# Peptides against a protein of PDB entry 4ASU, part 272

Target 1, 270 residues: chain A of PDB entry 4ASU
Amino acid sequence: ATLKDITRRLKSIKNIQKITKSMKMVAAAKYARAERELKPARVYGVGSLALYEKADIKTPEDKKKHLIIGVSSDRGLCGAIHSSVAKQMKSEAANLAAAGKEVKIIGVGDKIRSILHRTHSDQFLVTFKEVGRRPPTFGDASVIALELLNSGYEFDEGSIIFNRFRSVISYKTEEKPIFSLDTISSAESMSIYDDIDADVLRNYQEYSLANIIYYSLKESTTSEQSARMTAMDNASKNASEMIDKLTLTFNRTRQAVITKELIEIISGAA
Target 2, 83 residues: chain B of PDB entry 4ASU
Amino acid sequence: FTFASPTQVFFNSANVRQVDVPTQTGAFGILAAHVPTLQVLRPGLVVVHAEDGTTSKYFVSSGSVTVNADSSVQLLAEEAVTL

## One batch from the design tools (peptide; made by RFdiffusion4, then SolubleMPNN)

Design b2_p26_2_s3 (from b2_p26_2, 12 letters changed)
Fold by OpenDDE base, seed 3:
Structure b2_p26_2_s3 (fold): chain B 270 residues (1-270), chain C 83 residues (1-83), chain A 26 residues (1-26)
Amino acid sequence: as target 1 above (270 residues)
Amino acid sequence: as target 2 above (83 residues)
Amino acid sequence: DLEALAAELAARREAELAAARERFAR
């Protein structure tokens, strides 16, 4: 490679490093906000799941309709965030199909659709786009919940799959249950809950769904921003190492050029 | 007793004497060992009576309340403010 | 005034829902 070629490559990598450093800073700011907003959201979301855990709601085996909600975003450059959710969705869908269940899918974020469209296009009910540019709000969760309830798909039970935040360097893909109104109303374990009006239970279920979706969005966002920050940091470090290697190559090549020029002068071949 | 909104936590697994909640069917008090129930909140006043005799007041917009068989309570409001 | 507070909270909720609907409709 000529000195000119090496210099051009160095300039290109330095520019990439500037971009990745900038993206890291943006991700760090979004992460810090997401982590703060996740604290109350986790208490709120876990509180909404308490009924299902305490009542041990089970779907009868004869019920066949299952809904999978995959939660991620539209935005790339965040490591395995989207692929982890998609992998678990595929596994769950395959297991349910093997058990003779009908499976429908909702994607929160365009990346889920991008990964699963080729293999599961017939199972998708809807995909929500424009996720991940702004922090998720309870309004966002409510709209998603309402659209699900108004989709006309009468599921018996479902699963919401998302990345739970553990730390700045760790997340875990998890699943939480969703139950239809009919499944909750017919559950034997609900008999201990006295004098529940049917209208109250319907409204309660609508809140529960919105609450769980909101929680999942907050966990997903925090996980995504932390993963993006880490990915951009790694990219910046890799660029730094390449710059160092190319700088050494430049110096060696420069010395070789000087030596060649000196030899040409001395030999009179120039 | 857990009381939270999407953006704020007021109580997290706390022991309280009584919680008064505004429901669509009317206001009722949740005491220790209350029967399991599910209710939906209407806009109104929540009053938390602590074991030490102190009372805290909140306004909620909407939401849900769950009383479980193990006496755990989850009060989840869409919006809530301290009064 | 609890009525005024209720109205404010309701208006905030409606605005948030409207913003969410607009975002997902694009």
Scores: peptide ipSAE 0.325, ipTM 0.924, DockQ to the pose 0.759; fails the geometry check
Fold by OpenDDE base, seed 5:
Structure b2_p26_2_s3 (fold): chain B 270 residues (1-270), chain C 83 residues (1-83), chain A 26 residues (1-26)
Amino acid sequence: as target 1 above (270 residues)
Amino acid sequence: as target 2 above (83 residues)
Amino acid sequence: DLEALAAELAARREAELAAARERFAR
């Protein structure tokens, strides 16, 4: 490589390093906010899931319609965040299909659709875009819940798949159950609950869905920002190492050129 | 007893004496060993009576309340403010 | 005072829902 070529590569990598360093700082700020906002959201979301755990709501085996909600975002450069969700969605869809169930998919964030479009296009009901530019709000979750309930797909059981935040360096893809109104209403375990008006139960279910979706969005966002921060840090370090290597190559090449010129002068070939 | 909004936690697995909640079917008091029920909140006043005798008041916009057989309670408001 | 607060919270909710619908409709 000529000195000019090495210099051009050095300039390019230095620019990439500046970008990745800046992105790391932005991700760090978003992560700090997301983690703070996740604390109450987790209490809220886990509170909504408590009924399903305590009541041990089960879907009858004869019920065949299953909904998978995958939660991620539109934004890349966050390591395995999207692929982890998509992998679990694929696994779950395959297992359900093998059990003779009908599977439909909702994607939260465009990245899920991008990954699954080729293999699962016919199973998608809807994809929600414009996820990840700003922190998710309860309003966002409510709209998603309403669109789900109004989709006309009469699912019996569902699952929401998202990345749960563990730490700055760790997340886990998890699945939480979603039950239809009919499944909740017909559950034997619900018989211990006082006679609940059908309208009350419907409204309760709407809140429950919104709550769970909101929780999943907050977990996903925190996991994503943390993963992005780590990815950008790694990219910045890799760029630094490459700069060091290219700088050494540049210095060696420059010395070789000078030595060649000196030999030409001494030999009288110049 | 857990009482939270999406953005704020007021009580997390706390022991309380009584919680008065505004529901669409009417306001009711949740005491120890209350029968399991599901209700939807209407805009109104939540009053929490702590074991120490302290009374706290909150305004809620909407949401849900769950009373479980194990006496656990989840009060989940969309919006809530301390009064 | 409580009625005014209720109205304010309801209005905020409606505004948030409207804003969310607009975002997802694009």
Scores: peptide ipSAE 0.328, ipTM 0.924, DockQ to the pose 0.794; fails the geometry check
Fold by OpenDDE base, seed 2:
Structure b2_p26_2_s3 (fold): chain B 270 residues (1-270), chain C 83 residues (1-83), chain A 26 residues (1-26)
Amino acid sequence: as target 1 above (270 residues)
Amino acid sequence: as target 2 above (83 residues)
Amino acid sequence: DLEALAAELAARREAELAAARERFAR
């Protein structure tokens, strides 16, 4: 490579490094906020899931309609955040199909659709965009829940798939159940909950769905920002290493050029 | 006993003596070993009676309350404020 | 006082829902 080529490449990589460092700082700030907001959201969401765990709500095998909600965002450059969710969604969809279930998909965040559109387009009910620029609110979760309930798709059970935050360096893709009102109402294990009014149960289920969606959004957001911070840090380090390598190459090449020029001068070949 | 909103935790797996909740079907007092039930909250006062005899008051907008067979309680409000 | 607080919380919730609907409608 010529000195000019090396210089051009150095400039380009330095610019990339500047961008990745900036993005790291932005992700770090968003991560710090997300982590703070996740603490109460986790208590809230886990509290909502407690019924399903304690009541051991089961869907009869003869029920065929299953809904998958994949939770991520619109924003890239966050490592395997989106692909992890999509992979789990594909696996779940395949397993359900093999079991003779009908599967429909809701994507929270445009990246889910971007990954799955070609292979699962016919299974998508809706994709919610404008996710990931701001922290998710309970209002966001409520709207998603309402759209789901009003979609006209009479699912029996479902799965919400999202990245659970573990630490600044770790997340885990998880699945939590969602149940239709009919499934909850017909569950044998619910018999211990005496005298539940049908309207109460309907409202309760609506809250439960919103709660779980909200929880998943908060977990996903925290995981995403952490992963982005790590990804940008890695990109910045890789850029730094490349800069060092190219700088050495530049210096060596420059010395070679100087030596050649000196030889040409001394030999009169200049 | 767990009492939380989406943005704030008031109680997390705490032991309490009694919780009074405003439900759509009426006022409901949750005692130790209460029968399992599901209720929806209406706007109103939540009163938590601690084992030490202290009483805390909260206003909630809406939400749900669950009493499980294991006597665990989840009070989940959309909005809640301490009074 | 409690009625006013209830109204405030309800209004805030409605505003949040409206804002969310607007965002997802785009």
Scores: peptide ipSAE 0.345, ipTM 0.925, DockQ to the pose 0.796
Fold by OpenDDE base, seed 4:
Structure b2_p26_2_s3 (fold): chain B 270 residues (1-270), chain C 83 residues (1-83), chain A 26 residues (1-26)
Amino acid sequence: as target 1 above (270 residues)
Amino acid sequence: as target 2 above (83 residues)
Amino acid sequence: DLEALAAELAARREAELAAARERFAR
């Protein structure tokens, strides 16, 4: 490579490093906010899931319609965040299909559709785009819940798949159940809950869905921003190492050029 | 007893004496060992009676309340404010 | 005034829902 080529490459990598550093800072700020907002959201969401855990709600085996909600975002450069969710979705879909279940998919964030488009396009009911630029709100979750309920797909059970935040360096892809109104109302374990009007239960389910979706969005967002921060840090470090290597190459090449020029001058060959 | 909104936690697995909640079917008091129930909140006043005798008042917009067989309670309001 | 507070909370909710619908509007 000529000195000019090396210089051009150095300039390019330095620019990339600046961009990745900037993106790291932005991700860090978003992460800090997301983590703060996750605290109440987790209490809220876990509280909503408590019924399902305590009542041990199960879907009868004869029920065949299953909904998978994959939660991620539209935004890249966050490591394995999207692929982890997609992998879990694929696994779940395959397991359900093997069990004779019908599977439909909702994607929260365009990246889910992007990954699953070729293999699962026919299973998608809807994909929600414009996820990840702004922190998710309860309104966002409510809209998703409403669209789910209005999709016309009469699911018996569902799975919401998202990345649960553990720490700045760790997330885990998890699944939480979603149950239809009929599944909840017909669950034997629900018999202990007295005087539940059908209308009350319907409204309760609507809140439950919104709550769980909101929780999943907050977990996903926190995980994503953390992963992006890490990815951008790694990219910045890799760029730094490459700059160092290229700088050494530049210096060696420069010395070789100088030596050649000196030899040419001394030899009278130029 | 857990009482939270999407953005704020008021109680997290706390022990309380009584919680009065405004439901669509009417206001009721949740005591220890209350029968399991699911209710939907209407806009109204939530009153939390702590074990120490203190009373806290909140206004909620909507949401749900769950009383489980294990006496755990989840009060999940869409919006809630301290009064 | 509980009525005023109720109205405020309702308005916030509606505004948030409207904003969400707009964001997800196809």
Scores: peptide ipSAE 0.315, ipTM 0.923, DockQ to the pose 0.720

Design b2_p26_2_s4 (from b2_p26_2, 14 letters changed)
Fold by OpenDDE base, seed 2:
Structure b2_p26_2_s4 (fold): chain B 270 residues (1-270), chain C 83 residues (1-83), chain A 26 residues (1-26)
Amino acid sequence: as target 1 above (270 residues)
Amino acid sequence: as target 2 above (83 residues)
Amino acid sequence: SLERLAEELRERREKELEEARERFAK
């Protein structure tokens, strides 16, 4: 490669490094906020899931309709955040299909659709876009919940799949259950709960769905920002290494050119 | 006893003597070993009676309260403010 | 008053819902 070629490549990589460093800083700021906001959201969300865990709600095998909600975002450059969720969704869908169940999918974030649309297009009910630019709100979760409830799909049970935040360098793709009103109302384990009015239970379940979605969004957001920060850091380091290599190559090439020129001068003067 | 909104935690697995909650069917007090129940909150006052005799008051919007068989209680409000 | 506070909270929630609807409608 000529000095000109190396210089051009160096400039390009330096620009990439600048961009990735900037993105890292932005992700770091968003992560810090997300982590702070996740603390109450986790308590809130886990609290909402407590009933299902403690009551040990089970869906009869004869129930065939299953809903999968995948939670991620619209935004890339965050490592395996989207692929992890998609992988779990695929696995769950395959398992359910093998069990003879009908599966429908809701994607939160456009990346879910981007990954799964080719193979699972017929299973998608709806995809929610415009996720990831700002922190999710309870309003966002409520709208998603309402759209689900108004979709007309009469699922018996479902799964919400999202990345749970563990640390700045770690997340875990998890699955939490969602249940239809009919499933909850007919569950034997619910008989111990006193004076459950049908309207109360309906309202309770609608609220619970919104809660779980909100929780999943907060976990996903925190995981995503941390993963993006890591991804951008790795990209920046890779760029740095390449810059070092190219700089060495540049210096060697430059010396070779100088040497050649000197030889030409000496030989021409002789 | 856990009491939280999406943005704030007031109690996290705390031991309390009594919690008064405003439900759609009426306000009631949750004591230790209360029977399992599910209720939906209406806008109103939540009063938490601590074991030490202190009382805290909150205003909540809509939400839910769950009393489980293990005596755990989850009070979840869309909005809540300390009074 | 409690009534005033209730209304403020409801309005806030309704506004948040409307904003969310608008975002997801795009």
Scores: peptide ipSAE 0.326, ipTM 0.929, DockQ to the pose 0.793; fails the geometry check
Fold by OpenDDE base, seed 4:
Structure b2_p26_2_s4 (fold): chain B 270 residues (1-270), chain C 83 residues (1-83), chain A 26 residues (1-26)
Amino acid sequence: as target 1 above (270 residues)
Amino acid sequence: as target 2 above (83 residues)
Amino acid sequence: SLERLAEELRERREKELEEARERFAK
């Protein structure tokens, strides 16, 4: 490579490094906020899931309609965040299909659709875009919940798949159950609860769904921002190493050129 | 007893003496070993009676309340403010 | 007053919902 080529490459990598460093800082700020907002969201969401865990709600085997909600975002450059969710969605869909279940999919964030559209396009009910530019709100979750409930798909049970935040360096793709109103109302384990008005139960379920979605969004966001921060840091480090390598190459090449020129001058063979 | 909104936690797995909640069907007090129930909150006053005798008041907009057989309670308000 | 507070909370919620709907409608 010529000195000019090396110089051009150096400039390019330095620019990339600048961008990745900037993105790291942005991700760090978003992560810090997300982590703070996750604390109450987790309590809130886990609280909503408590009923399902304590009541041990189960869907009868004869019920066949299953909904998978994959939660991620529209934004890339965050490592395996999206692929992890998609992988688990695929696995779950395959398992359910093998069990004779009908599977429909909702994607939260465009990245889910981008990964699964070729193989699972017919199973998608809806994809929510415009996720990830700003922190998710309870309003966002409510809209998603409403769209789900109004989709016309009468699911019996479902799975919400998202990345649970563990630490700044770790997340875990998790699955939580969602249940239809009919499944909840007909569950044997619910018999211990006092006679619940149908309207009350419906409203309760609507809140529960919104709550769980909100929780999943907050977990996902925190995981994503952390992963992006790490990814950008790694990119910056890799760029730095490449810069060092190219700089050495540049210096060697420069020395060779100078030596050649000197020889040509001395020999008169210029 | 857990009492939270999406953005704020007021109680997290706390032991309380009594919680008064406003529901769509009225208001009821949650005591120890209360019968399991599911209710939806209406806008109104929540009163938490702590074991130490202190009383805290909150206003909630809407939400849900769950009383489980194990005496765990989840009060989840969409909006809540301390009074 | 409690009534005023209720109204404020409702308004805030309605605004948030409307904003969310607008975002997802795009």
Scores: peptide ipSAE 0.285, ipTM 0.921, DockQ to the pose 0.752; fails the geometry check
Fold by OpenDDE base, seed 1:
Structure b2_p26_2_s4 (fold): chain B 270 residues (1-270), chain C 83 residues (1-83), chain A 26 residues (1-26)
Amino acid sequence: as target 1 above (270 residues)
Amino acid sequence: as target 2 above (83 residues)
Amino acid sequence: SLERLAEELRERREKELEEARERFAK
């Protein structure tokens, strides 16, 4: 490679490093906000799931309709955030199909659709786009919940799959159950709850769905921003290493050129 | 006893004496070892009576309250403010 | 758009909450 080629490559990598460093800072700011907002959201979300966990609601084996909600975003450059959710969705869908269940999918964020559209296009009910540009709100979750309930798909049970935040360097893809009104109403474990009006239970179920979706969005957002920050940091470090290597190559090449010129002068080769 | 909104936590696994909640069917008090129940909240006043005798008042919007068999209580409001 | 619908819902909820607060403050 000529000195000119090396210089051009150095300039390009330095520019990339500047971009990745800037993106890291942006991701860090968004992460800090997301983590702060996740604290109350987690308490709220876990509280919403408490009934279903305590009641140990079981879906009868004869019920066949299962809904999978995958939660991620529209935005890339965040490592394995989207692929991890998609992988678990695929696994769950395959397991359910093997058990003779009918599976439908809802994607929250365009990246889920991008990954799964070739293999699971027929199973998708709807994909929600415009996720990840701003922090998720309870209103967002409510709209998603309403759209789900109005989709016409009468699921018996479902799974919401999202990345749970653990730390700045760790997340875990998890699954939480969602249940239809009929499944909740028919559950034997619900018999201990006295005088529950059908309308009350319906309203509760709708509210609970919105709560769980909101919780999942907050976990997902925090995980994503953390992962993006890490990805950009890694990219910046890789760029730095490449710059160092190319700089050494440049110096060696330059020395070789100088040596050649000196030899030509000494040898009288004009 | 857990009392939270999407953006704020008021009580997290706390022990309380009594919680008065506004439901669509009317206001009722949740005492220790209350029978399992599930209700939907209407906009109104929540009053938390702590074991030490302290009383706290909150205004809530819509939401839910659940009393489980293990005596755990989850009060979840869409919006809530301290009064 | 999802964002627009969410914002509209929030505004409605906030309005309902405010109206309720005003009623109980009186």
Scores: peptide ipSAE 0.062, ipTM 0.865, DockQ to the pose 0.043
Fold by OpenDDE base, seed 3:
Structure b2_p26_2_s4 (fold): chain B 270 residues (1-270), chain C 83 residues (1-83), chain A 26 residues (1-26)
Amino acid sequence: as target 1 above (270 residues)
Amino acid sequence: as target 2 above (83 residues)
Amino acid sequence: SLERLAEELRERREKELEEARERFAK
């Protein structure tokens, strides 16, 4: 490689490093905000899930319609965030199919559709795009919940799959249940809940879905930003190592060129 | 007793004496060992009576309230402010 | 005072919903 080629490559890598460092800083800022906003969201979301856990709501075995909601975003460069969710979605879909269930999929974020399009395109009901540019709001969750309920797909039960935030260096893909109004109303364990009007229960379920979706979005966002920050840090370090290697190569090549020129002068060949 | 909005937590697994909530079917007080129930909130006043006698007032928009068999209560408001 | 507060909260919610709908419709 000529000195010119090495210099060009060095310039290119240095520019990439600047970009990755900038992206790291942006991700760090978004992470800090997301983590702060996750604290109340977690209490809120876990509170919404408490009924399903305490009432031990079970779906009858004869019910066959299952909904899978995968939660991620539209934005890449965040390590295994999207692939982790997609992997669990695939596993869950396969298990349900093997059990004779009908499976439909909703993707929150375009990356879910991108990964699963070839193998599961026929199972998708809808994909929500424009996720991840701004922090998720309860309004966002409400719109998603409303569209789900108005989709016309009469699921019996479902699963929402998302990355739960553990720490800046750790997340875990998790699943939480969602239930249809009919499943909740028909559950034997719900008999202890007195004086529940059908309209009240419907409204309650709408809030429950919105709450769970909101919670999942907040967990997902925090996990994503932390993972992106780590990914950009790693990219910056890799670029730094490459710069060091190329700099050494440049210096060696420069010395070789000088030596060659001196030899040519001495030999009278020029 | 848990009372939260999407953006703020007011009570997290706290012990309280009584919580008055505005529901679509009417306002009711949640006491210790209240029967399990599910209700939807209407815009109105929430009053929390602490065990120490302190009373706190909140305005809530819409939301839900759950009273479980184990006497745990989840009050989840879409919007809530301290009054 | 409570009525005014209720209206303010309602308006905020409606605005958030509208913004969300606009984002997802793109």
Scores: peptide ipSAE 0.257, ipTM 0.917, DockQ to the pose 0.776; fails the geometry check

